Peptides against a protein of PDB entry 7SID. Designs and how they scored, part 7

Target 1, 151 residues: chain A of PDB entry 7SID
Amino acid sequence: LHMYLMLLKELPGEEYPLPMEDVLELLKPLSNVCSLYRRDQDVCKTILNHVLHVVKNLGQSNMDSENTRDAQGQFLTVIGAFWHLTKERKYIFSVRMALVNCLKTLLEADPYSKWAILNVMGKDFPVNEVFTQFLADNHHQVRMLAAESIN

## One batch from the design tools (peptide; aimed at target 1 N32 R38 G73 T77)

Design b1_p10_8_s3 (made by RFdiffusion4, then SolubleMPNN; from b1_p10_8 with S10E)
Fold by OpenDDE base, seed 5:
Structure b1_p10_8_s3 (fold): chain B 151 residues (1-151), chain A 10 residues (1-10)
Amino acid sequence: as target 1 above (151 residues)
Amino acid sequence: SLADVSSFLE
């Protein structure tokens, strides 16, 4: 886990995007890691914070290749799972803050949710519709973060 | 994988 998290943390910033092949290799174990630590709030927060680099890389991709679609799909599946558990009130505010940051970055890259769609339990949820729900979050900091994205 | 997602949601 620690080695994997370190790799995610050391990813280049938004200014220097990674090759899509490298992104795919990093995403392959992500679902397994999230599954193993889904009940650990600190680990989930750390994962969501580190995958922000992946989101930025995906958003800057100008190629509409199979690898890009595959990477987007793998990432959205994980985000969808976090959102679903959030709806069930399984995560504390700090984890929800990290999730909102991921959703915010997705909306910056895809404001109309053309590809940023969460598939959960066989149903599709556009990220823009999902995002509005955080405007009514129980925690004031989460509401404020969500509101800042609209203005 | 789909199996991983199912495990994640359980």
Scores: peptide ipSAE 0.059, ipTM 0.740, DockQ to the pose 0.510
OpenDDE base, seeds 1, 2, 3, 4: peptide ipSAE 0.053, 0.068, 0.057, 0.056; ipTM 0.744, 0.759, 0.746, 0.747; seed 2 fails the geometry check

Design b1_p10_8_s4 (made by RFdiffusion4, then SolubleMPNN; from b1_p10_8 with S1M)
Fold by OpenDDE base, seed 1:
Structure b1_p10_8_s4 (fold): chain B 151 residues (1-151), chain A 10 residues (1-10)
Amino acid sequence: as target 1 above (151 residues)
Amino acid sequence: MLADVSSFLS
């Protein structure tokens, strides 16, 4: 886990995007890693904080390539799962904060949720609609973080 | 092949 997280942490951001092939390789084990540690709040927070680099890379990529769509799908699957478990009140505020940051970054890249759509249990949820739900989060810091993005 | 949310939640 720590080795994998280190790779995610060292991923270049918006200024120096990685080739989509490299991003895709990093995303392949992500779902399994998240699944194994889904009940560990600290690990989940760390994962979500590190994958912010992936979101930034996806936003700077050519949206017309098959590899881009594949990478987007892999990433959105993970985010969708975290969101679903959040709705089931499985995560503390610090994990939800990290998730909101991911969603915020997605909205910066795709404000109208053209590709940023979460598919959970066979249903589609545009990220812009998902994001607004955090404005009513039970924790004040989560609400404040969500509110910052709409100004 | 795209990953499935069900795999995460299982």
Scores: peptide ipSAE 0.084, ipTM 0.774, DockQ to the pose 0.660
OpenDDE base, seeds 2, 3, 4, 5: peptide ipSAE 0.082, 0.081, 0.082, 0.082; ipTM 0.773, 0.771, 0.776, 0.774

## One batch from the design tools (peptide; aimed at target 1 V78 M121)

Design b1_p11_1 (made by RFdiffusion4)
Pose (drawn by RFdiffusion4):
Structure b1_p11_1 (pose): chain A 151 residues (1-151), chain P 11 residues (1-11)
Amino acid sequence: as target 1 above (151 residues)
Amino acid sequence: LEENFNNIVNA
């Protein structure tokens, strides 16, 4: 777990992007890793705080081949799964704050929501519309974080 | 993608 979190945190870089196949190799076990630790709040928070680093390389679309969409879908389905589980009151405010940070990073990466769309229950939600929903949260810290990052 | 979603949601 430590090895995987370290690789996720360190390998992606903004100045010189990785090949997309390497991004796919990084994102391949993430679904299973999240599946094991679904119950644990601390691990989920740590996982989100570490995975928010891959958006810098994911946001590149110059080489918009099939691998790009495959990697974007692999990441967005996990993010949508966390959001859906959060809507059902399944996570504490720490995981919600980490998810807000991830969504803020996604908004930074794709301001127009060309590709950053969460898919859940056969429906699609743009990240910008989803982000404003956190202004009505039950925890003051998450609301303040969303209000401050609304810019 | 559907299998990956179900693995997280139904774990």

Design b1_p11_1_s1 (made by RFdiffusion4, then SolubleMPNN; from b1_p11_1, 5 letters changed)
Fold by OpenDDE base, seed 4:
Structure b1_p11_1_s1 (fold): chain B 151 residues (1-151), chain A 11 residues (1-11)
Amino acid sequence: as target 1 above (151 residues)
Amino acid sequence: LEEMYNKIINS
């Protein structure tokens, strides 16, 4: 786990994007890690903070490629799962803040939510729609972070 | 993808 998280943390950002093939390789174990540690708040926070680099890579890639669609799908599946569990009140505010940052980064990469769509329980939710819900979060810091992101 | 999703939420 720690080695994987360290690898995610050290990924290059938007200025130096990785080949999509490399992004896919990094995403492969992500769902398994999330599944194994979804009850660990600290690990979830760390995961969400580190996958921000993945979003930056996804946003700078050719969206017409099969690999891009595959990577987007896998990533959004993970984010959707975290959103699902958030709606079930499984995560403390610090994890939700990390999720907000992920959603913010997604919106920066896809302002019109053309591809940034979460599928939760078989239903599609554009990230902008999901993001606005954090403006009404129970924790003031989460609300402030969400508000700061759109103002 | 659905399998991945279910694996996380049902873990």
Scores: peptide ipSAE 0.747, ipTM 0.971, DockQ to the pose 0.957
OpenDDE base, seeds 1, 2, 3, 5: peptide ipSAE 0.746, 0.747, 0.746, 0.746; ipTM 0.971, 0.971, 0.971, 0.971

Design b1_p11_1_s2 (made by RFdiffusion4, then SolubleMPNN; from b1_p11_1, 7 letters changed)
Fold by OpenDDE base, seed 2:
Structure b1_p11_1_s2 (fold): chain B 151 residues (1-151), chain A 11 residues (1-11)
Amino acid sequence: as target 1 above (151 residues)
Amino acid sequence: LQEQLDSILNS
């Protein structure tokens, strides 16, 4: 876990996008890692904070590339899982804050949710609709962060 | 992808 998190942390930001091949390699174990540590709030927060770099890279990539679509799908699956568990009130506010930041970045890259769609239990949920739900979050800091993201 | 999601949700 430590080594994997270190790799995610060391990813270059939006200013220095990674080759899509490298993004795909990093995403391959992500779902398994998230599954294993889904009940650990600190690990989940850390993961969500680190994958922000991945979101930024995906937003700058060619949307017509097969590899890009594959990477987007793998990433969205993980985000969808975190969102679903959030709806079940499984995560504390700090984890939800990190999730909102991920969703914010997705909306910046895809404001009309053309590809940023969470598929959970066979049903599609556009990120813009998902994001709106955090405006009514029980924690004031989460609501504030979501509201700031609208501007 | 759906299988990955199910794995996470059911873990």
Scores: peptide ipSAE 0.049, ipTM 0.748, DockQ to the pose 0.930
OpenDDE base, seeds 1, 3, 4, 5: peptide ipSAE 0.047, 0.048, 0.047, 0.047; ipTM 0.745, 0.744, 0.745, 0.744

Design b1_p11_1_s3 (made by RFdiffusion4, then SolubleMPNN; from b1_p11_1, 5 letters changed)
Fold by OpenDDE base, seed 2:
Formats: C-alpha cells, structure tokens, sequence
Structure b1_p11_1_s3 (fold): chain B 151 residues (1-151), chain A 11 residues (1-11)
C-alpha cells in the first residue's frame, strides 16, 4: 500500500501529463486497493487526495482515444463506489472533502458531464448532478467546499 | 467495470 500511494503521490499533474498507457497501468491496482481499505477512513482520504493527479491528467488527454475512455471508465468506477458509500453515510467529512475535490476537478475538465458520468448499480449519474448533492451535506466544511466550486 | 465496482462495494 505504501509503495503504491507513493507512486500516486509522485504522479505528474496538469503541468506534465503522462502517457495514457502509464495512466492505465496505475489505475489497474486502484480498485483492488480501494476494496481492501474501504473501511479505513485515513487510507481512503489519502487515496482520493492522490488520485487528483490522475483526474488532472485525464482532463488534458485526447478524449477520443480508446485508451482514454478505458482510463476514464476505470477511474469513474472508483469514484462512483466512493460516492455510493458516501450516500450510505460510510465516510467521515474529511473523506467527503477529498471526494468533492475529485468531483470539482472532473467538472473543471468536463463541465457538462459529457464523459464524467458515474455508473452505480446500473444507473448513470452525471457528475454535475452528483456534485450538487454536496451543497446539502451535513458537515459545514463540505458544503462550503462545494459552494466554492460553483463560483 | 461493473465487476470492479461490485468488488469495492462488497469487500
């Protein structure tokens, strides 16, 4: 886990986009790591903070390539899972804060949710609609962070 | 992708 998290942390962000092939390789273990540590709030927060680099990288990629769509799908699956568990009140505010940051970055790259769509339990949820729900979050800091993204 | 999703939620 530590080595993987270090790798995610050191990923180039928006300034230095990675080849999509490298992004795909990094995403392959991600779902398994999330599955193993889904009950650990600190690990989940760390994961969500580090995958911000992936989101920023995806936003600068050619959205028409098959590899890009594959990477987007794998990433959105993980985000969708975190969001679903958030709806079930499984995560504390600090984890939700990290999730909102991920969603914010997605909306910056895809304001109209053309590709940023969470598929959860067979249903599609555009990220812009998902994001709106955090404006009514029970924790004031989460609401504030979500509101800041609107302006 | 669906399998990945289910793996995360059901673990």
Amino acid sequence: as target 1 above (151 residues)
Amino acid sequence: LEEMYNSILNS
Scores: peptide ipSAE 0.032, ipTM 0.710, DockQ to the pose 0.929
OpenDDE base, seeds 1, 3, 4, 5: peptide ipSAE 0.031, 0.031, 0.031, 0.030; ipTM 0.708, 0.708, 0.708, 0.702

Design b1_p11_1_s4 (made by RFdiffusion4, then SolubleMPNN; from b1_p11_1, 4 letters changed)
Fold by OpenDDE base, seed 3:
Structure b1_p11_1_s4 (fold): chain B 151 residues (1-151), chain A 11 residues (1-11)
Amino acid sequence: as target 1 above (151 residues)
Amino acid sequence: LEEMYNKILNA
């Protein structure tokens, strides 16, 4: 786990994007890691903070279209699962704040929600629609983070 | 993808 998290943390940003093939390899174990540690708030927070670097690589348009869709799909599946569990009140405010930052980064990469769509319980939700719900979060700091991200 | 989704939710 720690080696995987360190690898995610050290990924290059948008200035130096990774090949999509490398992004796919990094995403392969992600769902398994999330599954194993979904009840560990600290690990979930760390995962969400580190996958921000992955988002910066998913918005590239000059990559293989099939691999891009595959990578986007796998990533959004994980984010959708975290959103679902958030709706079920499974996560404390610090994890929700990390999720808000992920959604913000997704909107920056895809402002028109062309691909940034979460599938939750078989229904599609554009990320901007999901993001708006955090403006009404029960925790003050989460609401503030969501609000300042709009401005 | 659905399998991945369910794996996380049912863990």
Scores: peptide ipSAE 0.690, ipTM 0.962, DockQ to the pose 0.968
OpenDDE base, seeds 1, 2, 4, 5: peptide ipSAE 0.685, 0.685, 0.686, 0.682; ipTM 0.961, 0.961, 0.961, 0.961

Design b1_p11_2 (made by RFdiffusion4)
Pose (drawn by RFdiffusion4):
Structure b1_p11_2 (pose): chain A 151 residues (1-151), chain P 11 residues (1-11)
Amino acid sequence: as target 1 above (151 residues)
Amino acid sequence: SLYEEVSEQFF
């Protein structure tokens, strides 16, 4: 787990992007890793805080081949799964704050929501519309974080 | 599909 978190945190870089096949290799075990630790709040918070670093490489669309959409879908499905589980009151405010940070990073990467769309229950939600929902949260810290990052 | 695989692990 430590090895995987370290690779996720360190390998992606903004100045010189990785090949997309390498991004796919990084994102391949993430679904299983998240599945094992679905119950644990601390591990989930750590996983989200470490995965928010891949958006810098994921946001590149110059080489918009099939691998780009495959990697974007791999990431967006996990993010959408976390958001759906959060809507059902399944996570504490720490995981919600980490998800807010992830969504803020996604909004930074794709301001027009061309590709950053969460898919859940056969429906699609743009990240910008989902982000404003956190202004009505039950925890003051998450609301303040969303209000401050609303810019 | 990818969506069905993730749904089976999470939901």

Design b1_p11_2_s1 (made by RFdiffusion4, then SolubleMPNN; from b1_p11_2, 5 letters changed)
Fold by OpenDDE base, seed 2:
Structure b1_p11_2_s1 (fold): chain B 151 residues (1-151), chain A 11 residues (1-11)
Amino acid sequence: as target 1 above (151 residues)
Amino acid sequence: SLEEEIESLFF
């Protein structure tokens, strides 16, 4: 876990985008790791914070590529799972903060949710619609972060 | 079950 998280943390940002093949390779274990540690709030927060680098890479990639769509799909699966568990009140505010940051970054790359669509339980949820739910979050810092992201 | 549903989200 630590080695994997380190790799995610040290991913080049938007200044130095990785080849999509490298992004895919890093995303392959992500779902498994998230599943194993879904009950650990600290690990979940750390994962969500580190995958922000992946979102930045995805936003600068050629969207007309099979590898890009695959990477987007794998990432959105994880985000969708965290969102679903958030609706089930499984995560503390700090994890929700990290999730909002991921959603914010997605919206910066895809403001009209053309590809940023969460598929949960066979249903599609555009991220721009999902994001508005955090404006009514129980925790004031989550609401504030969501509100700031709209500007 | 809920656990099965959660697991299905990650795979």
Scores: peptide ipSAE 0.034, ipTM 0.686, DockQ to the pose 0.152
OpenDDE base, seeds 1, 3, 4, 5: peptide ipSAE 0.028, 0.025, 0.026, 0.027; ipTM 0.643, 0.634, 0.635, 0.635; seed 4 fails the geometry check

Design b1_p11_2_s2 (made by RFdiffusion4, then SolubleMPNN; from b1_p11_2, 4 letters changed)
Fold by OpenDDE base, seed 2:
Structure b1_p11_2_s2 (fold): chain B 151 residues (1-151), chain A 11 residues (1-11)
Amino acid sequence: as target 1 above (151 residues)
Amino acid sequence: SLYDEVESLFF
């Protein structure tokens, strides 16, 4: 886990985007890691914070490539799972803060949710609609972050 | 628990 998290953390930022092929390789173990540690709030927070580098890469790539769609799909699946558990009130505010940051980055790349759509249990939820729900979050810092992200 | 039920959602 720590080696994987370190790898995610050390990914180049938006100034030096990775080839989508490399992004796909990095995403391969993500579902397994997230699922395995889904009950650990601290690990989930750390994962969500570190995958922000991946989100930035997803938004800067050619949206028409098969690899891009594959990478987006794998990432959105994980985000959808975290969001679902958030709706069920399973995650503390710090995890929700990290999730909002991920959603914010997605909206910056896709403000109309053309590809940024969460599919949970066969139902589609556009990220722009999902994001508005955090404006009514129980924690003030989450509400503030969501409100600031709109500007 | 719900955690067990949603395990498959990550895949």
Scores: peptide ipSAE 0.555, ipTM 0.938, DockQ to the pose 0.127
OpenDDE base, seeds 1, 3, 4, 5: peptide ipSAE 0.550, 0.545, 0.549, 0.549; ipTM 0.936, 0.935, 0.936, 0.937

Design b1_p11_2_s3 (made by RFdiffusion4, then SolubleMPNN; from b1_p11_2, 4 letters changed)
Fold by OpenDDE base, seed 4:
Structure b1_p11_2_s3 (fold): chain B 151 residues (1-151), chain A 11 residues (1-11)
Amino acid sequence: as target 1 above (151 residues)
Amino acid sequence: SLEEEVESLFF
C-alpha cells in the first residue's frame, strides 16, 4: 500500500501528462487497494487525494484511444464506488473533501460529463449531477469546497 | 451477501 500510494503521489500533473500506458499500469491495482481499505478513512482520503494526478492525466490524453477509455472506466468505477458509499454515509468529511476534489477535477476535464459518468450497479450518474449533491453536504467545509468549484 | 455487493462496487 505505502509503495503504491507513494507512486500515485509522485505522478506528474496536468503540465506533464504520462503516457496512457503508464496510467493504465498505475490504475490496475487501484480497485483492489480501494476495496481492501474501503473501511479505513485515512487510507481512503489519501488514495483519493493521490489519484487526482490520474484525473489530470486522463484529461490531457487522447480521448479516442481504447487505452483512454479503459483508463477512464477503471478510474470512474472506483470514484463511483466511493460516491455510492458516501451516499450510504460510510465516509467522514475528510474523505468526502477528497472525493469532491476528484469530481471537481473530472468536471474541469469534462464540463458536460460526456465521459465523466459514474456507473454504479448498472445505473449511470453524470458527474455534474453527482457533484451538485455536495453543495448540500452536512459538513460546512465540504459545502464550501463544492461551492468554490462552481464559483 | 451485502459484503460481497459492496466489494463488487470497486470492480
Scores: peptide ipSAE 0.561, ipTM 0.926, DockQ to the pose 0.155
OpenDDE base, seeds 1, 2, 3, 5: peptide ipSAE 0.028, 0.032, 0.556, 0.552; ipTM 0.651, 0.683, 0.924, 0.924

Design b1_p11_2_s4 (made by RFdiffusion4, then SolubleMPNN; from b1_p11_2, 6 letters changed)
Fold by OpenDDE base, seed 1:
Structure b1_p11_2_s4 (fold): chain B 151 residues (1-151), chain A 11 residues (1-11)
Amino acid sequence: as target 1 above (151 residues)
Amino acid sequence: SLEDEIESLFF
């Protein structure tokens, strides 16, 4: 786990995007790691904070390639899972804030949710629709963070 | 089981 988290942390930002092949390799363990540690708030927060770099890489890639679609799908699956568990009140505010940051970054890259769509239990949820739900979050800091992206 | 359903969300 620690080695994987370190790799996620060392991802370059928007100025130095990774090749899509490297992004795909990084995403391969993600579902397993997230599922295994889904009950650990600190680990979930750390993962969500680190995968922000993945979102930035995906947003600057060629959206017409199969590898890009594959990477987007793997990433969105995990985000959808965290969103669902958030609705089930499984996560504290700090984890929800990290999730909102991920969703915010997705909307910056895809404002019209052309590819940023969460599929949860067979249903599709555009990220722009999902994002607005956090405006009604029980924690004031989460609401404020969500509101910053709209105004 | 419920846990199986939750786990399946990540895949």
Scores: peptide ipSAE 0.542, ipTM 0.924, DockQ to the pose 0.151
OpenDDE base, seeds 2, 3, 4, 5: peptide ipSAE 0.529, 0.090, 0.030, 0.529; ipTM 0.920, 0.750, 0.666, 0.920

Design b1_p11_3 (made by RFdiffusion4)
Pose (drawn by RFdiffusion4):
Structure b1_p11_3 (pose): chain A 151 residues (1-151), chain P 11 residues (1-11)
Amino acid sequence: as target 1 above (151 residues)
Amino acid sequence: LEEEYNLIVNA
């Protein structure tokens, strides 16, 4: 777990992007890793705080081949799964704050929501519309974080 | 992608 979190945090870089196949290799076990630790709040928070570093390489669309959409779908289905589980009152405010940070990073990466769309229950939600929903949260810290990051 | 979603949601 430590090895995988370290690789996720360190390998992606903004100045010189990785090949997309390497991004796919990084994102391949993430779904299973998140599946094991679904119950644990601390691990989920740590996982989100570490995966928010991949968006810098994911946002590149110059080489918009099939691998790009594959990696974007692999990441967005996990983010959408976390969001859906959060809507059901399944996570504490720490995981919600980490998810807010991830969504803020996604908004930074794709302001027009061309590709950053969460898919859940056969429906699609743009990240910008989803982000404003956190202004009505039950925890003051998450609301303040969303209000401050609304820019 | 549907299988990856079900793994997280139904774990």

Design b1_p11_3_s1 (made by RFdiffusion4, then SolubleMPNN; from b1_p11_3, 5 letters changed)
Fold by OpenDDE base, seed 4:
Structure b1_p11_3_s1 (fold): chain B 151 residues (1-151), chain A 11 residues (1-11)
Amino acid sequence: as target 1 above (151 residues)
Amino acid sequence: LQEQYDKIINA
């Protein structure tokens, strides 16, 4: 786990994007890791913070490539799952704040939600629609972060 | 992808 998290953390961002093939290799085990540690709030927070680098890479990629679509799918599946569990009140505010940052980064990468769409329980939700719900989060810091991110 | 999603939410 720790080595994997280090790899995620060390990914270059938007300024120096990795080849999509490398991004895919890094994303492949992500769902499994999330599954194993979904009940660990600290690990989930760490994962969400580190995958921000992945979002930055995805935002600079060519959407017409199969690898890009695959990477986007792999990533959005995880984000959708975390959103699902958030709706089930499984995560404390610190994890939700990390998720908000992920959603913010997604919106920056895809302002028109062309690809940034979460599939939760078989239904599609544009990230902007998901993001706005955090404006009504029960925790004031989450609301503040969401509001700050929009402005 | 659906399988991956299910694995996380059902873990």
Scores: peptide ipSAE 0.751, ipTM 0.969, DockQ to the pose 0.955
OpenDDE base, seeds 1, 2, 3, 5: peptide ipSAE 0.751, 0.751, 0.750, 0.750; ipTM 0.969, 0.969, 0.969, 0.969

Design b1_p11_3_s2 (made by RFdiffusion4, then SolubleMPNN; from b1_p11_3, 5 letters changed)
Fold by OpenDDE base, seed 4:
Structure b1_p11_3_s2 (fold): chain B 151 residues (1-151), chain A 11 residues (1-11)
Amino acid sequence: as target 1 above (151 residues)
Amino acid sequence: LQEMYNKILNS
Protein backbone atom coordinates (compact mmCIF):
# COMPACT_ATOMS: atom_id res chain seq x y z
CA LEU B 1 0.00 0.00 0.00
CA HIS B 2 2.59 2.54 1.04
CA MET B 3 4.71 1.97 -2.02
CA TYR B 4 1.69 2.35 -4.28
CA LEU B 5 0.61 5.53 -2.52
CA MET B 6 4.10 6.93 -2.80
CA LEU B 7 4.10 6.19 -6.50
CA LEU B 8 0.82 8.04 -6.96
CA LYS B 9 2.15 10.98 -4.98
CA GLU B 10 5.21 11.33 -7.20
CA LEU B 11 3.38 11.29 -10.52
CA PRO B 12 4.07 14.21 -12.84
CA GLY B 13 1.36 16.80 -13.21
CA GLU B 14 -0.30 18.62 -16.06
CA GLU B 15 2.94 20.12 -17.34
CA TYR B 16 4.52 16.73 -17.95
CA PRO B 17 1.70 14.23 -18.46
CA LEU B 18 2.36 10.51 -18.53
CA PRO B 19 1.39 8.37 -21.49
CA MET B 20 -2.15 7.14 -21.07
CA GLU B 21 -0.88 3.57 -21.14
CA ASP B 22 1.12 4.28 -18.01
CA VAL B 23 -1.87 5.93 -16.37
CA LEU B 24 -3.91 2.80 -17.02
CA GLU B 25 -1.27 0.63 -15.38
CA LEU B 26 -1.34 2.85 -12.32
CA LEU B 27 -5.14 2.74 -12.17
CA LYS B 28 -5.38 -1.04 -12.32
CA PRO B 29 -4.70 -1.67 -8.62
CA LEU B 30 -6.55 1.44 -7.44
CA SER B 31 -10.00 -0.12 -7.13
CA ASN B 32 -8.53 -3.03 -5.20
CA VAL B 33 -6.75 -0.72 -2.81
CA CYS B 34 -9.88 1.34 -2.31
CA SER B 35 -11.92 -1.80 -1.70
CA LEU B 36 -9.48 -3.10 0.87
CA TYR B 37 -9.14 0.16 2.80
CA ARG B 38 -12.50 1.87 2.29
CA ARG B 39 -13.13 1.74 6.05
CA ASP B 40 -9.81 3.37 6.89
CA GLN B 41 -10.37 7.13 6.92
CA ASP B 42 -6.68 8.04 6.84
CA VAL B 43 -5.92 5.77 3.93
CA CYS B 44 -8.94 7.01 1.99
CA LYS B 45 -7.87 10.60 2.55
CA THR B 46 -4.39 9.79 1.33
CA ILE B 47 -5.69 7.97 -1.74
CA LEU B 48 -7.94 10.85 -2.71
CA ASN B 49 -5.18 13.38 -2.22
CA HIS B 50 -2.75 11.43 -4.36
CA VAL B 51 -5.10 10.56 -7.23
CA LEU B 52 -5.25 14.27 -8.01
CA HIS B 53 -2.20 13.66 -10.17
CA VAL B 54 -4.17 11.12 -12.18
CA VAL B 55 -6.85 13.70 -12.95
CA LYS B 56 -4.24 16.10 -14.23
CA ASN B 57 -2.93 13.43 -16.57
CA LEU B 58 -6.41 12.51 -17.78
CA GLY B 59 -7.29 16.10 -18.58
CA GLN B 60 -4.32 16.61 -20.89
CA SER B 61 -4.80 13.47 -22.96
CA ASN B 62 -6.55 12.72 -26.23
CA MET B 63 -10.21 12.28 -25.39
CA ASP B 64 -10.83 10.21 -28.50
CA SER B 65 -8.55 7.31 -27.64
CA GLU B 66 -9.79 4.04 -26.23
CA ASN B 67 -7.17 4.18 -23.50
CA THR B 68 -8.35 7.61 -22.42
CA ARG B 69 -11.95 6.44 -22.15
CA ASP B 70 -10.83 3.36 -20.26
CA ALA B 71 -8.75 5.39 -17.82
CA GLN B 72 -11.53 7.91 -17.32
CA GLY B 73 -14.00 5.12 -16.67
CA GLN B 74 -11.86 3.37 -14.10
CA PHE B 75 -11.02 6.58 -12.30
CA LEU B 76 -14.61 7.82 -12.24
CA THR B 77 -15.74 4.45 -10.94
CA VAL B 78 -13.51 4.90 -7.91
CA ILE B 79 -14.63 8.49 -7.36
CA GLY B 80 -18.23 7.41 -7.74
CA ALA B 81 -17.75 4.77 -5.09
CA PHE B 82 -16.30 7.32 -2.68
CA TRP B 83 -19.21 9.62 -3.46
CA HIS B 84 -21.65 6.80 -2.79
CA LEU B 85 -20.05 6.04 0.55
CA THR B 86 -20.03 9.76 1.36
CA LYS B 87 -23.77 9.90 0.78
CA GLU B 88 -24.04 7.00 3.21
CA ARG B 89 -22.13 9.13 5.74
CA LYS B 90 -19.22 6.72 5.91
CA TYR B 91 -16.49 9.36 5.76
CA ILE B 92 -15.36 12.07 8.16
CA PHE B 93 -14.83 15.65 7.04
CA SER B 94 -11.15 15.23 6.19
CA VAL B 95 -11.97 12.55 3.64
CA ARG B 96 -14.76 14.68 2.21
CA MET B 97 -12.29 17.56 1.92
CA ALA B 98 -10.05 15.37 -0.18
CA LEU B 99 -13.00 14.28 -2.31
CA VAL B 100 -13.96 17.91 -2.94
CA ASN B 101 -10.45 18.56 -4.17
CA CYS B 102 -10.76 15.64 -6.55
CA LEU B 103 -14.05 16.96 -7.88
CA LYS B 104 -12.57 20.43 -8.22
CA THR B 105 -9.69 19.06 -10.25
CA LEU B 106 -12.12 17.12 -12.43
CA LEU B 107 -14.09 20.28 -13.12
CA GLU B 108 -10.91 22.12 -14.01
CA ALA B 109 -10.15 19.41 -16.54
CA ASP B 110 -13.76 19.15 -17.74
CA PRO B 111 -15.67 22.34 -16.92
CA TYR B 112 -18.78 21.22 -18.78
CA SER B 113 -18.80 17.70 -17.32
CA LYS B 114 -18.69 16.12 -20.75
CA TRP B 115 -16.83 13.07 -19.51
CA ALA B 116 -16.63 13.77 -15.77
CA ILE B 117 -19.81 11.93 -14.88
CA LEU B 118 -20.21 9.67 -11.87
CA ASN B 119 -22.30 6.56 -12.17
CA VAL B 120 -23.79 5.74 -8.79
CA MET B 121 -26.20 2.86 -8.43
CA GLY B 122 -26.72 2.81 -12.17
CA LYS B 123 -27.53 6.52 -12.43
CA ASP B 124 -25.36 9.23 -13.97
CA PHE B 125 -24.45 12.35 -12.03
CA PRO B 126 -22.38 15.10 -13.64
CA VAL B 127 -19.51 16.14 -11.39
CA ASN B 128 -20.70 19.75 -11.34
CA GLU B 129 -23.99 18.56 -9.87
CA VAL B 130 -22.20 16.41 -7.32
CA PHE B 131 -19.80 19.20 -6.42
CA THR B 132 -22.51 21.73 -5.59
CA GLN B 133 -23.86 19.41 -2.91
CA PHE B 134 -20.73 20.01 -0.84
CA LEU B 135 -21.75 23.65 -0.51
CA ALA B 136 -24.31 22.31 1.95
CA ASP B 137 -21.98 19.91 3.76
CA ASN B 138 -22.46 19.60 7.51
CA HIS B 139 -18.86 20.56 8.23
CA HIS B 140 -17.93 24.23 7.82
CA GLN B 141 -14.47 23.52 6.41
CA VAL B 142 -15.94 21.36 3.68
CA ARG B 143 -18.42 24.09 2.77
CA MET B 144 -15.65 26.66 2.72
CA LEU B 145 -13.45 24.53 0.51
CA ALA B 146 -16.30 23.94 -1.91
CA ALA B 147 -17.17 27.62 -1.95
CA GLU B 148 -13.64 28.86 -2.59
CA SER B 149 -13.27 26.33 -5.39
CA ILE B 150 -16.04 27.88 -7.48
CA ASN B 151 -15.30 31.53 -6.68
CA LEU A 1 -16.68 -0.99 -14.41
CA GLN A 2 -19.81 -2.08 -12.60
CA GLU A 3 -17.86 -4.97 -11.15
CA MET A 4 -15.19 -2.59 -9.89
CA TYR A 5 -17.86 -0.40 -8.39
CA ASN A 6 -19.55 -3.31 -6.65
CA LYS A 7 -16.26 -4.59 -5.32
CA ILE A 8 -15.60 -1.32 -3.53
CA LEU A 9 -19.13 -0.92 -2.20
CA ASN A 10 -19.47 -4.53 -1.07
CA SER A 11 -16.05 -4.90 0.53
Scores: peptide ipSAE 0.670, ipTM 0.960, DockQ to the pose 0.930
OpenDDE base, seeds 1, 2, 3, 5: peptide ipSAE 0.669, 0.669, 0.668, 0.666; ipTM 0.960, 0.960, 0.960, 0.960

Design b1_p11_3_s3 (made by RFdiffusion4, then SolubleMPNN; from b1_p11_3, 6 letters changed)
Fold by OpenDDE base, seed 2:
Structure b1_p11_3_s3 (fold): chain B 151 residues (1-151), chain A 11 residues (1-11)
Amino acid sequence: as target 1 above (151 residues)
Amino acid sequence: LQEMYEKILNS
């Protein structure tokens, strides 16, 4: 786990985006890691914080590429699962804060939610609509972060 | 993708 998380943390930023093929290889274990540690709040927070680098890579790639769509799909599946569990009140505020940051980064890359769409329980939810719900979060810091992210 | 989604939710 720690080696994988370290790898995610040390991904190149916007200055040196990874090839989409490399992004796909990094995403392959992600769902398994999330599944194994979904009940660990600290690990989930760390995962969400580190996958921010993945979002930056996804937003800079050719959207017409099959590999890009595949990578986007795998990533959004994980985010959708975290969103689903958030709706079920499974995560503390610090994890929700990290999720809001992920959604914010997605909106920066795709402000009109053309590809940033979460599929939850078989239904599609554009990230901009999902993000709006955090404005009514029970925790004041989550609401504040969501409100600040709109600007 | 659906299998990935369900694996996380049902873990």
Scores: peptide ipSAE 0.678, ipTM 0.961, DockQ to the pose 0.965
OpenDDE base, seeds 1, 3, 4, 5: peptide ipSAE 0.678, 0.675, 0.676, 0.675; ipTM 0.961, 0.960, 0.960, 0.961

Design b1_p11_3_s4 (made by RFdiffusion4, then SolubleMPNN; from b1_p11_3, 4 letters changed)
Fold by OpenDDE base, seed 4:
Structure b1_p11_3_s4 (fold): chain B 151 residues (1-151), chain A 11 residues (1-11)
Amino acid sequence: as target 1 above (151 residues)
Amino acid sequence: LEEMYNKIINS
């Protein structure tokens, strides 16, 4: 786990994007890690903070490629799962803040939510729609972070 | 993808 998280943390950002093939390789174990540690708040926070680099890579890639669609799908599946569990009140505010940052980064990469769509329980939710819900979060810091992101 | 999703939420 720690080695994987360290690898995610050290990924290059938007200025130096990785080949999509490399992004896919990094995403492969992500769902398994999330599944194994979804009850660990600290690990979830760390995961969400580190996958921000993945979003930056996804946003700078050719969206017409099969690999891009595959990577987007896998990533959004993970984010959707975290959103699902958030709606079930499984995560403390610090994890939700990390999720907000992920959603913010997604919106920066896809302002019109053309591809940034979460599928939760078989239903599609554009990230902008999901993001606005954090403006009404129970924790003031989460609300402030969400508000700061759109103002 | 659905399998991945279910694996996380049902873990």
Scores: peptide ipSAE 0.747, ipTM 0.971, DockQ to the pose 0.956
OpenDDE base, seeds 1, 2, 3, 5: peptide ipSAE 0.746, 0.747, 0.746, 0.746; ipTM 0.971, 0.971, 0.971, 0.971

Design b1_p11_4 (made by RFdiffusion4)
Pose (drawn by RFdiffusion4):
Structure b1_p11_4 (pose): chain A 151 residues (1-151), chain P 11 residues (1-11)
Amino acid sequence: as target 1 above (151 residues)
Amino acid sequence: LPPFSEIAKQH
């Protein structure tokens, strides 16, 4: 777990992007890793805080081949799964704060929501519309974080 | 265990 979190946090870089096949290799076990630790709040928070670093390489669309969409889908489905589970009151405010940070990073990466769309229950939600929903949260810290990052 | 991403693919 430590090895995978370290690789996720360190390998992606903004100045010189990785090949997309490497991004796919990085994102391949993430679904299973998240599945094991679905119950644990601390591990979920750590996982989200470490995966928010891959958006810098994911946001590149110059080489918009099939691998780009495959990797974007692999990431967006996990983010949508976390969001859906959060809507059902399954996570504490720490995981919600980490998800807010991830969504803020996604909004930074794709301001027009061309590709950053969460898919859940056969429906699609743009990240910008989802982000404003956190202004009505039950925890003050998450609301303040969303209000401050609303810019 | 099922893949976690399958939660988002449920109908």

